Peptides against a protein of PDB entry 5EIB. Designs and how they scored, part 232

Target 1, 366 residues: chain A of PDB entry 5EIB
Amino acid sequence: VDLEPGTMDSVRSGPFGQIFRPDNFVFGQSGAGNNWAKGHYTEGAELVDSVLDVVRKESESCDCLQGFQLTHSLGGGTGSGMGTLLISKIREEYPDRIMNTFSVMPSPKVSDTVVEPYNATLSVHQLVENTDETYCIDNEALYDICFRTLKLTTPTYGDLNHLVSATMSGVTTCLRFPGQLNADLRKLAVNMVPFPRLHFFMPGFAPLTSRGSQQYRALTVPELTQQMFDSKNMMAACDPRHGRYLTVAAIFRGRMSMKEVDEQMLNVQNKNSSYFVEWIPNNVKTAVCDIPPRGLKMSATFIGNSTAIQELFKRISEQFTAMFRRKAFLHWYTGEGMDEMEFTEAESNMNDLVSEYQQYQDATAD
Target 2, 366 residues: chain A of PDB entry 5EIB as posed
Amino acid sequence: VDLEPGTMDSVRSGPFGQIFRPDNFVFGQSGAGNNWAKGHYTEGAELVDSVLDVVRKESESCDCLQGFQLTHSLGGGTGSGMGTLLISKIREEYPDRIMNTFSVMPSPKVSDTVVEPYNATLSVHQLVENTDETYSIDNEALYDICFRTLKLTTPTYGDLNHLVSATMSGVTTCLRFPGQLNADLRKLAVNMVPFPRLHFFMPGFAPLTSRGSQQYRALTVPELTQQMFDSKNMMAACDPRHGRYLTVAAIFRGRMSMKEVDEQMLNVQNKNSSYFVEWIPNNVKTAVCDIPPRGLKMSATFIGNSTAIQELFKRISEQFTAMFRRKAFLHWYTGEGMDEMEFTEAESNMNDLVSEYQQYQDATAD

## One batch from the design tools (peptide; made by RFdiffusion4, then SolubleMPNN)

Design b2_p22_8_s4 (from b2_p22_8, 7 letters changed)
Fold by OpenDDE base, seed 3:
Structure b2_p22_8_s4 (fold): chain B 366 residues (1-366), chain A 22 residues (1-22)
Amino acid sequence: as target 1 above (366 residues)
Amino acid sequence: SAAAARRAAREARWARLREAAA
C-alpha cells in the first residue's frame, strides 16, 4: 500500500514482485507529502476502504487468522498517517486479532524532514492504543550500526533496509517454522508484554559483521549470545544498561547445540542480572530453529521489552515539544482537518508512556 | 476519564487474549 503509484511499480518489478497478488496492490496518486494528517484524514482516508476490502478478502482466505503485521515508517506521511488509520480500522473490525507492527522511527541522521517529530508523535499515540506488539526499528540505531559496526562510510537506505529485513526475518522465525517457542502472535504477546501499554520492543540481530571481516569471523553460540545482548547491536537507539528488561526473547537459527544455547543464555542473564527486573519470573525465553538464514551458518535475533525504550520516546518528545511550542508547520496539519488538541493528546500519551516505563524500572519486588 | 476507560478496555482485551492462549 502506498499513496504514491511509483512505489508499486518498483515492488512489482523487484526480484520478489511476483509473490504478491496484483489485486493486493493498493495505491493513491497524490502522496502524503510527509504529512501525517494527509495520510490519516485526507489522502489516506480516501484510500483506506480499498485497503480494507483487500484485508477482508485475505482474512477470509485464512484457515486460522492470528492477526495482522504492518511495516511502516513513522517519519513519513503515508506509513505514519495512513498506516495508523489502517491499524485503527482493522482493530475496529478485528478486535480479537493481534496487531503487530514493525515501526521505523525517524532520525535526523538519516532524514532532514523537519516535521518527522510530529508524524512520529502522532503515530506513537495511535500505536500505544491500537497495537499489541510493536518492534521499534530506529533509523538512528540502523545508521550507527551501518557506520560503526559495518564500516559503511555513507550508509544508504538500502543498507538500513538490509538490517530491517534481517531483523524482520529473525523475529518472524518462530511464526514460519513449526515446533518453536512463540509459534503464534498471541503466544509472543503473552510472553513479551506483561503490561498492555508497554508493548514496544527493542530488536537486535547477530552477527553484524563488516564485509572486510566476514572471512575471519567464526560464528559460535557464545559470540552470537554476546553480540545479541550488546547495545551496539540493538535496532533501537537506546542503551539497555540505562533501563531494565521486563521480558526478553532470543531466537537462534542454524545447527547448534541446544545445551550450549541454554548455557550461554544462562551465563548472559547472570552477567547482566542487574539489567533485568527481578519481579517477573522466567522473563527470558529462548528458541532454536535448525534452519539458518540465507548466507549465514547461524544467527541470533533478540527481542527485548526494556524500560530503556523510553530514551527513544524522550528523543522524539523533545523534538516534538521544541517544534510545537513554536507552532511550527501546524497549519499544514490543521489545514487537513486536524485539531491542535490532537497534538497535545499525543504528546501527553507519549509522556505518560515514558512515565510508565520509568515506574516499572524503579519497581522492586514486594 | 476517557483514558481510564481505554486502559480498562485494553486490560480486559488482554485478559481475553491470555485466556485464549492458555
Scores: peptide ipSAE 0.315, ipTM 0.851, DockQ to the pose 0.944
Fold by OpenDDE base, seed 2:
Structure b2_p22_8_s4 (fold): chain B 366 residues (1-366), chain A 22 residues (1-22)
Amino acid sequence: as target 1 above (366 residues)
Amino acid sequence: SAAAARRAAREARWARLREAAA
């Protein structure tokens, strides 16, 4: 789905374009112009019914519909505005299905689009209300990984998207292969989300190795475990050491000893016990899939529900506030039918979310 | 408040989802 036709043509002409049904390409003509309001109230609103018709058709063809997965950017107008409109409409029609998102967070390190803080804040407001599971894929973290860890001097969107693809492949492993922990979206939600509003995940992937060092690095379970819990391997620009894990899932892929995995997972928890909440028992789940990812002997994917995610929301909130106080570009949104109060409500809800994370960070066992 | 009603509805939905996953 896109409000621009050119993006659909790029997907269709791509190496995997033929795996999608032609009728499932739904696109507009005018785009959103990086404006959330155009995506949500005008251009996107004109297209949403056509998307819903396709969603209904595909949903009816499912023997067991678990839910929906949306991949979108929160910085642009289409992914943010129309994406959240679509989430809302699907939620209304399918209230008992899981809404899962891969939400790409904007960063000024990656994009110069000045209105991204508005689009992100307005989107987060919708995600708080209408999603059940949201993987926070932060362009700032992706950039930092590419630059610092992968030693790429000038990270490209291709480099960032490679990390996104690896992460998405990792977190969906249990859904794609039989006999795994969190084998469905509902089980994942139950294990990962202790409180309904606190459903934003920090994903991580290992191994992350520079091209120059790949040949010298042994892929071992201890090394994967250590890297997976390293703040430098998080796909969200948050330091887990500044918060506490509410819940964690670790997904190992490849031929390895379950015993060794369990030992290393226990060791990392014990070493980092101060960074876990003490009042949620058995809050770390581990899965092992014997099938490695393409091109690797083994990997580990991390899913963290951490109170440190508030750092991401604080960053967006600070950027939002700096613009909104000046009413910078606000007329682009109000001209599409938005009220200034919608901005204030979105900011307030995001600040409430930050406060909720902080409350649970500071909570002790009674 | 409308916000409180939305929260309550979400909590009720989440309870149903947990029960169905058990």
Scores: peptide ipSAE 0.312, ipTM 0.853, DockQ to the pose 0.876
Fold by OpenDDE base, seed 1:
Parts: C-alpha cells; sequence; structure tokens
Structure b2_p22_8_s4 (fold): chain B 366 residues (1-366), chain A 22 residues (1-22)
C-alpha cells in the first residue's frame, strides 16, 4: 500500500514482486507530501476503503487469523498518516485480533524531512491506543550500527533496510516455524507486554559484523548472547542500562546446544540483573530454532520491552516541542482539516507514556 | 477524561485477550 504509484512499481519490478497478488497492490496518485494529515484525513482516507476490501478478502482466506502485521515509517506522510488510519480501521473491524507493527522511527541523521517530529508524534499517539505490539526500529540506531559496527562510511537506505529485514526475519521466526516459544502473536503479547500501553519493543540482531571482520569471527553462542545484549546492538537508539527490562525474548537460530543457550542466557541475565525489574518473575524467554537464516550458520534476535525506550520518545518529543512552539509548518496540517488540539493531545499522550515507563522503572518489589 | 476512557477501554480489551490466551 502506498499513496504514490512509484513505490509500488518498484516493489512489483523487484526480485520478489511476483510473490504478491497483483490485486493486493493498492496505491494512490497524489502522495502524502510527508504530511501526516494528508495520509490520515484526506488522501489516505480516500484510499483506505480499497485497502480494507483487500484486508477482508485476505483475512477470509485465513484458516486461523491471528492478527495483522504492518510495516511503516513514522517520519513520512503515508506510512505514518495512512498507516495509523488503517490500524484504526482494522482495529475497529477486528477488535479481537492482534495488531503488530514494525514502526520505523525518524532521525535527523538519516532524513532532512523537517516535519518528521510531527508525523512521528501523531503516529505514536495512534500506536499507543491501537497496536498491541510495536517493534521500534530507529533509523538513528540503524545508522549508528551501519557506521560504527558495520564500518560503512556512507550508510545507504539499502544498508539500513538490510538490518530491518534481518530483524524482522528474526522476530518472526517463532511465528513461521512450528514448536517454538511465542508461536502465535497472542502468546508473544502475553509474554512481552505486562501493561497494555507499554508495548513498544527494542529489537536487536546478532551477529553484526563488518565485512572486513566477518572472515575472522567465529559464530558462537556466547558471542551471540553477548552481542545481542550490547547497547550498541539495539535497533532503537536508547541505552538499556539507563532503564530496566520489563520483559525479554531471545530467539536463537541454527544448530546449537539448547543447554549452552540456556547457560549463556542465564549468565547474561545474572551479569545484567540490575537492568531487569525484580517484580516480574520469569521475564526472560528463550527460543531455539534449528533452521538458521540464509547466509548465516547461527543468529540471535533480541526483543526487549525496556523502560529505556522512553529515551526514544523523549527525543521525538523534544523535537516536536521545538517545532510546535514556533507553530512551524502547522498550517500544512490544519489546512487538511486537523485542529491544533490534536497536536497537543498527541504530545500529552506520548509524555504520559514516558511517565508510565519511568514509573515502572522506579517501581520496587514490595 | 477522554484519555482515562481510552486507557480503561485498552485495559478491558487487554484483559479479554489475556483471558482468551489462558
Amino acid sequence: as target 1 above (366 residues)
Amino acid sequence: SAAAARRAAREARWARLREAAA
């Protein structure tokens, strides 16, 4: 789905374009112009019914519909505005199904789109209310991984998207292969989300190695375990050491000893015990899939529900506030039928979310 | 009040989802 035809044409002409049904390509003509309001209230609102028709058709073809997975950006107009409209409409029609998202967070390091803080804040407001599970994929973190860890001098969107794809493949492993922990979206939500609003995850993927170092690096369970808990390996630009894990899931892939995995997972938890809440018992879950990802002997994927994620929302909030105080570009949104009150409500709800994370960070076992 | 109502609705939905997963 896109409000621009060119993106859809690129997908269709791509190496895997033929795996999608032609009738499932729904696109507009005018685009959103990086305006959330165009995505949510005007251009996106005109297209949403056509998307919902496809969603209904595909949902009816499912033997067991667990829920929905949306991949979108929060900095643009289509992914943010129309994406959140679509989430709202699907949630209304399918209230008992899980809404899962892969939400790409904007960063000034990656994009020069000045209105990204507005689009992101307005989107987060919707995600807090209408999603059950949101993987926060932060372009800032992806850029930093590409530059610092992968030693890419000039990271491209292709490089960032490679990390996104590896992460998405990792976190969906348990959904795609039988006999795993968190084998369905509901089970994942129950294990990962102790509080309904606190459903924003920090993903991570290991191994992350520079091309020059790949040939010299052994892939071992201890190395994967150490790397996946490293702050520099998080796909969200926050330091887990500045917060506390509410819940964690680790997904190992490849031929390895379950015993070794359990030992290493225990060791890393013990080493990092100060960074876990003590009042949620058994808050770390581990899965092992014997099928490695393509091109790797083994991998580990991390899913963290950490109070440190508030650093990401604080960054967006600060950028939002700096623009909104000046009413910068506000007329682009109000001209599409938005009220200034919607901005203040979105800001307030995101700040409430930050406060809730802080509250649970400071909570002690009585 | 609107925020409180949304929170309550979310909590109620989440309770139903957890009950159905048990």
Scores: peptide ipSAE 0.338, ipTM 0.863, DockQ to the pose 0.946
Fold by OpenDDE base, seed 4:
Structure b2_p22_8_s4 (fold): chain B 366 residues (1-366), chain A 22 residues (1-22)
Amino acid sequence: as target 1 above (366 residues)
Amino acid sequence: SAAAARRAAREARWARLREAAA
């Protein structure tokens, strides 16, 4: 789905274009112009019924519908505005199904779109209310990984999307292969989300290796475990050491000893015990899948529900506040039918979320 | 408040989802 036709043409002409049904390509003509309000109230609202018709048709063809998975950006107008409209409408029609998202957070390092903080804040407000689990994929972190870790002088969207695809493949491993931990979206939510509003995940992937050093690197279970818990391997620009883990899932892929994995996972928990909440028992879960990802002998994927994710929301909030206090570009949103109160409500709800993470970070077992 | 009512509704939904997973 897109409000621009060119994206759909690129997918259709791409190497995987034939895996999608032609009738499932729904697109507009005018785009959202990087405006959340166009995506949510005008251009997106005109297209949403056509998308819902496709969603209903595909849902009816499912033997057992678990839920929905949305991949979208929060910086643009389509992914943010129309994406959150779709989430709201789907949740209304399917209230007992899981709503899962891969939400790409904007960064000034990647895009010069000035209004991205507005689009992100308005989107986060909707995600807090209408999703059950959200993977935070932060363009800030992706850029930093590409530049600092992968040694790419000028990271491209292709380079960022490669990291996104590796992460998405990793976190969905348990859904795609039988006999794994978190084998369905509901089990994932139960294990990862102790409190309904605190459903934003910090994903991470290992190995992250520059092209020039790949040939010299041995991949071992200890190295994968160490890298997976390293802040430099996180796809969200947060340091886990600045918060506490509520829950963790680790997904190892490839041929390895389960005993060695368990030993290394125990060691990393013990070494980092101060960064876990003590009042959630058995809050670290591990899965091992014998099938490695394409092009690697082994990998590890991290899913963290950490209070450190508040650093991401604080960054967006600071950028939002700096613009909103000046009423910068508000006429672009109000002209599409929004009220300034919707901005204040979204800011307030995101700040409440930050406060909730901080409360649980500071909580001790009595 | 409307916010408190929304929170309660989410908690109730989450409880139902957990019960159905068990």
Scores: peptide ipSAE 0.323, ipTM 0.855, DockQ to the pose 0.941; fails the geometry check

## One batch from the design tools (peptide; made by RFdiffusion4, then SolubleMPNN)

Design b2_p23_1_s1 (from b2_p23_1, 13 letters changed)
Fold by OpenDDE base, seed 2:
Structure b2_p23_1_s1 (fold): chain B 366 residues (1-366), chain A 23 residues (1-23)
Amino acid sequence: as target 1 above (366 residues)
Amino acid sequence: SRLDKIREENLKKRAALLAERAA
């Protein structure tokens, strides 16, 4: 789905364009112009019914519909505005299905789109209310990984998207292979989301190795485990050491000893015990899939529900506030039928979310 | 709905954790 036709042509011409049904390409003509309001109330609103028709058709063809997975950017108008409109409409029609998202967070390091803080804040407001599971994929963290860890001097969107695709493949491993922990979206939600509003995940993937170092790096369970829990390996720009994990899932892939995995996972939990909440027992789940990802002997994917994720929301909120206080570009949104109150409500809900994370961070067992 | 059950379970967990903290 896109509000621009050129994006669909790019997907169709891509190496995997043929895996999608032609009738499942739904697109507009005018685009959203990086405006959430165009995506949500005008251009996107005109297109959403045609998308819902496709969603219905595909849903009816499912033997067992678990839910929906949306991949979108929160910085742009289509992914943010129309994406969240689509989420709300799907939730209205399918209130008993899981809503899962891969939400790409904007960063000033990666994009010059001035209104990204508005689009992100308005989107997060919708995600808090209308999703059950959201993987926070932060462009700032992706950029930093590319630059610092992968030693890419000039990270591209292609480099960032490679990390996203590896992570998406990792977190969906349990859904794609039988006999795994979190084998469905519901089980994942039950294990990862102790509180309904606190459903924002910090993903991570290992191994991440620079091209120059690949030849010298042994892939071992200890090294994967160590890298996976390293703050600099998180794909959300927050430091887990500044918060506490509510829940964690680790998905190992490849031929390895389950015993060794369990030992290393226990060791990393014990070493980092201060960074876990004490009042959620058995809050770390581990899965091992014998099938490695393509091109690797082994990998590990991390899913963290951490109170440190508030750092990401605080960053967006600070940027939002700096613009909104000046009413900068607000007329672009109000001209599409929005009220200034919607901005205030979205800001308030994000601040409430931050406060909720902080409350659970500070909570003791006593 | 299935989702409502998950939400209810999570709300119960939240309530239990809040009660444990208040004790």
Scores: peptide ipSAE 0.000, ipTM 0.261, DockQ to the pose 0.019; fails the geometry check
Fold by OpenDDE base, seed 4:
Structure b2_p23_1_s1 (fold): chain B 366 residues (1-366), chain A 23 residues (1-23)
Amino acid sequence: as target 1 above (366 residues)
Amino acid sequence: SRLDKIREENLKKRAALLAERAA
C-alpha cells in the first residue's frame, strides 16, 4: 500500500514482485507530502476502504488468522498517517486479533524532512493505543550501525534496508518454523508484554560485521550472545545500560548446542543482572532454530522490552517540542482538518509513556 | 474519549473541505 504509485511499480518490477497478487497493490496518485494529516484524514482516508476490502478478502482466505503485521515509516506521511489509520480500522473490525508493527523511527541523520517529529509523535500516540507489539526500528541506530560497525562511509537506504530485513527475518523465525518459542503472535505478546502500553521492542541482530572483516570472524555461540546484548547492535538508538529489561527473547539460528546457548544466556544475564528487573521471574526466553539465515552459518536475534526505549521517545519529544512551541509548519496539518489539541494530546501520551517506563525502571521488589 | 471527539470533528471538517474542493 502506498499513496504514491512509483513505490508500487518498483516492488512489482523487483525480483520478488510476482509473489504478490496484482489485486493486492493498492495505491493513490497524490501522495501524502510527508504530512501525517494527509495520510490520516484526507488522501489516506480516501484510499483506506479499498485497502480494507483487500484485507477482508485475504483474512477470509486464512484458515487461522492470528493477526496482522504492518511495516511502515513514522517519518513520512503515508506510513505514519495512513498506516496508523489502517491499524485503527483493522483493530475496530478485528478486535480479537493481534496487531504487530515494524515501525521505522525517523532520524535527522537519514532524512532532512523537517516535519518528521510531528509525524512520529502523532504515530506513536496511535501505536500506544492500537498495537499489541511494536518493533522499534530506528533509522538513527541503523545509520550508526552502518557507519561505525559496518564501516560504510556513506550509508544508503539499501544498506539500512538490509539491516531491517535481517532483523525482520530474525524476529519472525519462531512464527515461520514449528516447535519454537513464541510460535504465534499471541504467545509473543504474553511473554514479552507484561503491561499493555509497554509493548515497544528494541530489536537486535548478530552477527554484524564489516565486509572487510567477515572472512576473519569465527561465529561462535559466546560471540553471538555477547554481540546480541551489545548496545551497538541494537536497532533502536538506546543504551540498555541506561534502563532495565522487563522481558527479553533471544532467537538463535543454526546448528549449535542448546546446552551451550543456555550456559551463555545464563552468563550474560548474570553479568548484566543490574540491567534486568528482579520482580519479573523468568523474563528471559531463548529459542534455537536449526535452520540458519541465508548466507550465515548461525545468527542470533534479540528482542528486548527495555525501559531504555524511553531514550528514543525523549529524542522525538524534544524535537517535537522545539517545533511545536514555534508552531512551525502547523498550518500544513491544520489545513487538512487537524486541531492543535491533537498534537498536544499526542505529546502528552508519549510523555506519559516515558513516565511509565521510568516508573517501572525505578521499581524495586518489595 | 476526548480523542474520539476530536477525530470525529476532524472528519467533519475534512468532509467540508472535500466538498469545497469538489465544488
Scores: peptide ipSAE 0.022, ipTM 0.581, DockQ to the pose 0.126
Fold by OpenDDE base, seed 5:
Structure b2_p23_1_s1 (fold): chain B 366 residues (1-366), chain A 23 residues (1-23)
Amino acid sequence: as target 1 above (366 residues)
Amino acid sequence: SRLDKIREENLKKRAALLAERAA
């Protein structure tokens, strides 16, 4: 789905364009112009019914519909505005189904779009209320991984998207292969989301290796485990050491010893015990899939529900506040039928979310 | 409430904008 036809043409002409049904390509003509309000209230509102028709058709074709997975950017107008409109409409029609998102967070290191803080804040407000699970994929973290870990001098969108795809593949492993932990979206929510509003995940992937170091790196369970819990490998620009894990899932892929995995997972928990809440028992889950990812002997994917995710929201909030106080570009949104109060509500809800994470971070078992 | 009024006004404005674009 896009409000611009050119994106759809690029997907259709791409190496995997044929994997999608032609009739499932829904697109507009005008684009959102990086405006959440255009995506949510005008251009997106014109297109949303056509998308819902496709969603209904595909849902009816499912033997057992678990829910929906949306991949979108929160910095743009289409992914943010229309994406959250679509989430709302799907939630209304399918209230008992899981709403899962892969939400790409904006970064000034990656994009020059000045209004990204508005789009992100307005989107987060919707995601807090209308999603059950949200993987926070932060372009700032992706850029830093590309630059620092992968040793890419000038990271491209292609490089970032490669990390996104690896992460998405990793976190969906249990959904795609039978007999795994979190084999369905609902089970994932039960295991990962102890409080309904605190459903924003910090994903991580291992191995991340620069091209120059690939020949010297051994892929071992200890190395995967160590890297997976390293703050430098988090796909959200948050330091887990600044917060506490509410819940964790680790998904190992490849031929490895379950015993070794369990030992390493126990060791990493013990080593990092101060970074876990003590009042949620058995809050670390581990899965092992014998099928390695393409091109690797083994991998590990991390899903963390951490109170450190508040750092991401604080960053967005600070940028939002700096613009909103100046009323910068507000006329672009109000012209699409928004009021300044909608900005204030979104800001307030995101700040409340930050406060909730902090509350649970400071909570003790006593 | 004041908020309800604002929401109603916004909905009317949005509907008008959509109607203008469809014409």
Scores: peptide ipSAE 0.026, ipTM 0.604, DockQ to the pose 0.121
Fold by OpenDDE base, seed 1:
Parts: C-alpha cells; sequence; structure tokens
Structure b2_p23_1_s1 (fold): chain B 366 residues (1-366), chain A 23 residues (1-23)
C-alpha cells in the first residue's frame, strides 16, 4: 500500500515482486508529501476503504487468522498517517486479533525531512492505543550500526534495509517454524507485554560483522549471546544500561547445543542482572530453531521490552516540542483538517508513555 | 472521547475542503 504509484512499480520490479498478487497492490496518485494529516485524514482516508477490502479478502482466505503485521515508517506521511489510520480501522473490524507493527523511527542522520518529529509523535499516539506489539526500528540506531559496526563510511537505505530485513526475519522465526516459543502473535504478546501500553520493543540481530572482518569471525553461541545483549547492537537508539528490561526474548537459529544456549543465556542474565526488573519472574524466554538464516551458519535475534526505550521517545518529543513551540509548518497540517489540539494530545500521550516507563524503571519489589 | 470529537471535526473539515476544491 502506498499513496504514491511509483513505490508499487519498484516492488513489482524487485526480485520478489511476483510473490504478491497484483490485486493486492493498492495505491494513490498524489502521495502524502511527508504530511501525516494527508495520510490520516485526506489522501489516505480516500484510499483506506480499498485497502480494507483487500484486507477482508485475505483475512477470509486464512484458515487461522492470528492478526496483522504492518511495516511502516513514522517519519513520512503515508506510513505514518495512512498506516495508523489503517491500524485503527483494522482494530475496529478485528478487535480480537493481534495488531503487530514494524515501525521505523525517523532520524536526522538519515533524512532531512523537517516535519518528521510531527509525523512520528502523531503516529506514536496511535500506536500506543491501537497496537499490541510494536518493534521499534530506529534509523538512528541502524545508521550507527552501519557506520560503527559494519564500517560503512556512507550508509545507504539499502544497508539500513538489510538490517531491517534480518531483524524481521529473526523476530518472525517462531511464527514461521513449528514447535517454537512464541509460536503465535498472541503468545508473543503474553510473554513480552506485561502492561498493555508498554508494547514497544527494541530488536537486535547477531551476528553483525563488517565485510572486512567477516572471514576472521567465528560464529559461536557465546559470541552471538554477547553481541545481541550489547548496547551497540540494539536497533533502537537507546542504551539498555540506562533502563531495565521488563521482558526479553532470544531466538537462536542454526545447529547448536540447547545446553550451550541455556548456559550462555543464564550467564548473560547474571552478568546484566542489574538491568532486569526483579519483580517479573521468568522474564527471559529463549527459543532455538535448527534452521539457520540464509547465508549464515547461526544467528541470534533479540527482542527487548526495556524502560530504556523512553530515550527514543524523549528524542522525538524534544524535536517535536522545539518545532511546535514555534508553530513551524502547522499550517500544512491544519490545512488538511487537523486541529492544534491533536498535536497537544499526541505530545501528552507520548510524554505519559515516557512517564509510565520511568515509573516501572524505578519500581522495586515491595 | 475528546479525540473522537476532534477526529469527527477533522473529517467534517476535510469534507468541506474537498467540496471547495471540487467547486
Amino acid sequence: as target 1 above (366 residues)
Amino acid sequence: SRLDKIREENLKKRAALLAERAA
């Protein structure tokens, strides 16, 4: 789905374009122009019914519909505005199904789109209310991984999207292969989301290795375990050491010893015990799939629900506030039918979310 | 909710804007 036709042509011409049914390509003509209001209330609102018709058709063809997965950006207008409109509409029609998102957070290091803080804040407001699980894929973190870890001098969207794809493949492993922990979206939510509003995850993937060092790196369970818990490996731009994990899931892939995995997972928890809440028992879950990812002997994917994620929301909030106090570009949104009050409500709800994370970070077992 | 009211008002405002553009 896109409000621009050219994106659909790019997908169709891609190496996997043939896996999608032609009738499932729904697109507009005018685009959102990086304006959330165009995505949510105008251009997107005109297209949403056509998307819902396709969603219904695909849902009816499912034997056991678990829920929905949306991949979108929060910095643009389509993914943010129309994406959150679509989430709202799907939630209304399928209130008993899981809503899962892969939400790409904007970064000034990656994009020069000045209004991204507005689009992101307005989107987060919707995601807090209407999603059950949100993977925070932060372009800030992806850029830093590409630059620092992968030693890419000038990271491209291709480089960032490679990390995104590896992460998405990793976190969906349990959904795609039978007999795993978190084998369905609901089970994942039960294990990962102790509080309904606190459903934002920091993902990570290992191994991440520069091309120059790849030939010299051994792939071992200890190295994977160490890397996936490293703050520099998080795909959300927050330091887990500045917060506490509410819940963690680790998904190992490849032929490895379950015993070794369990030992290494225990060791890393013990080493990092100060960064876990003590009042949620058994808050670390581990899965092992014997099928490795393409091109690797083994991998590990990390899913963290940490109070440190508030650093990401604080960054967005600070950028939002700096613009909103000046009423910068507000006429672009109000001209699409928005009220300034909606900005204030979105800001307030995101700040409330930050406060909730902080509350649980500071909570001790009584 | 207050948000629902804002949404309804925004939708009405959009409908009016579309009508003005079509005229």
Scores: peptide ipSAE 0.055, ipTM 0.694, DockQ to the pose 0.160

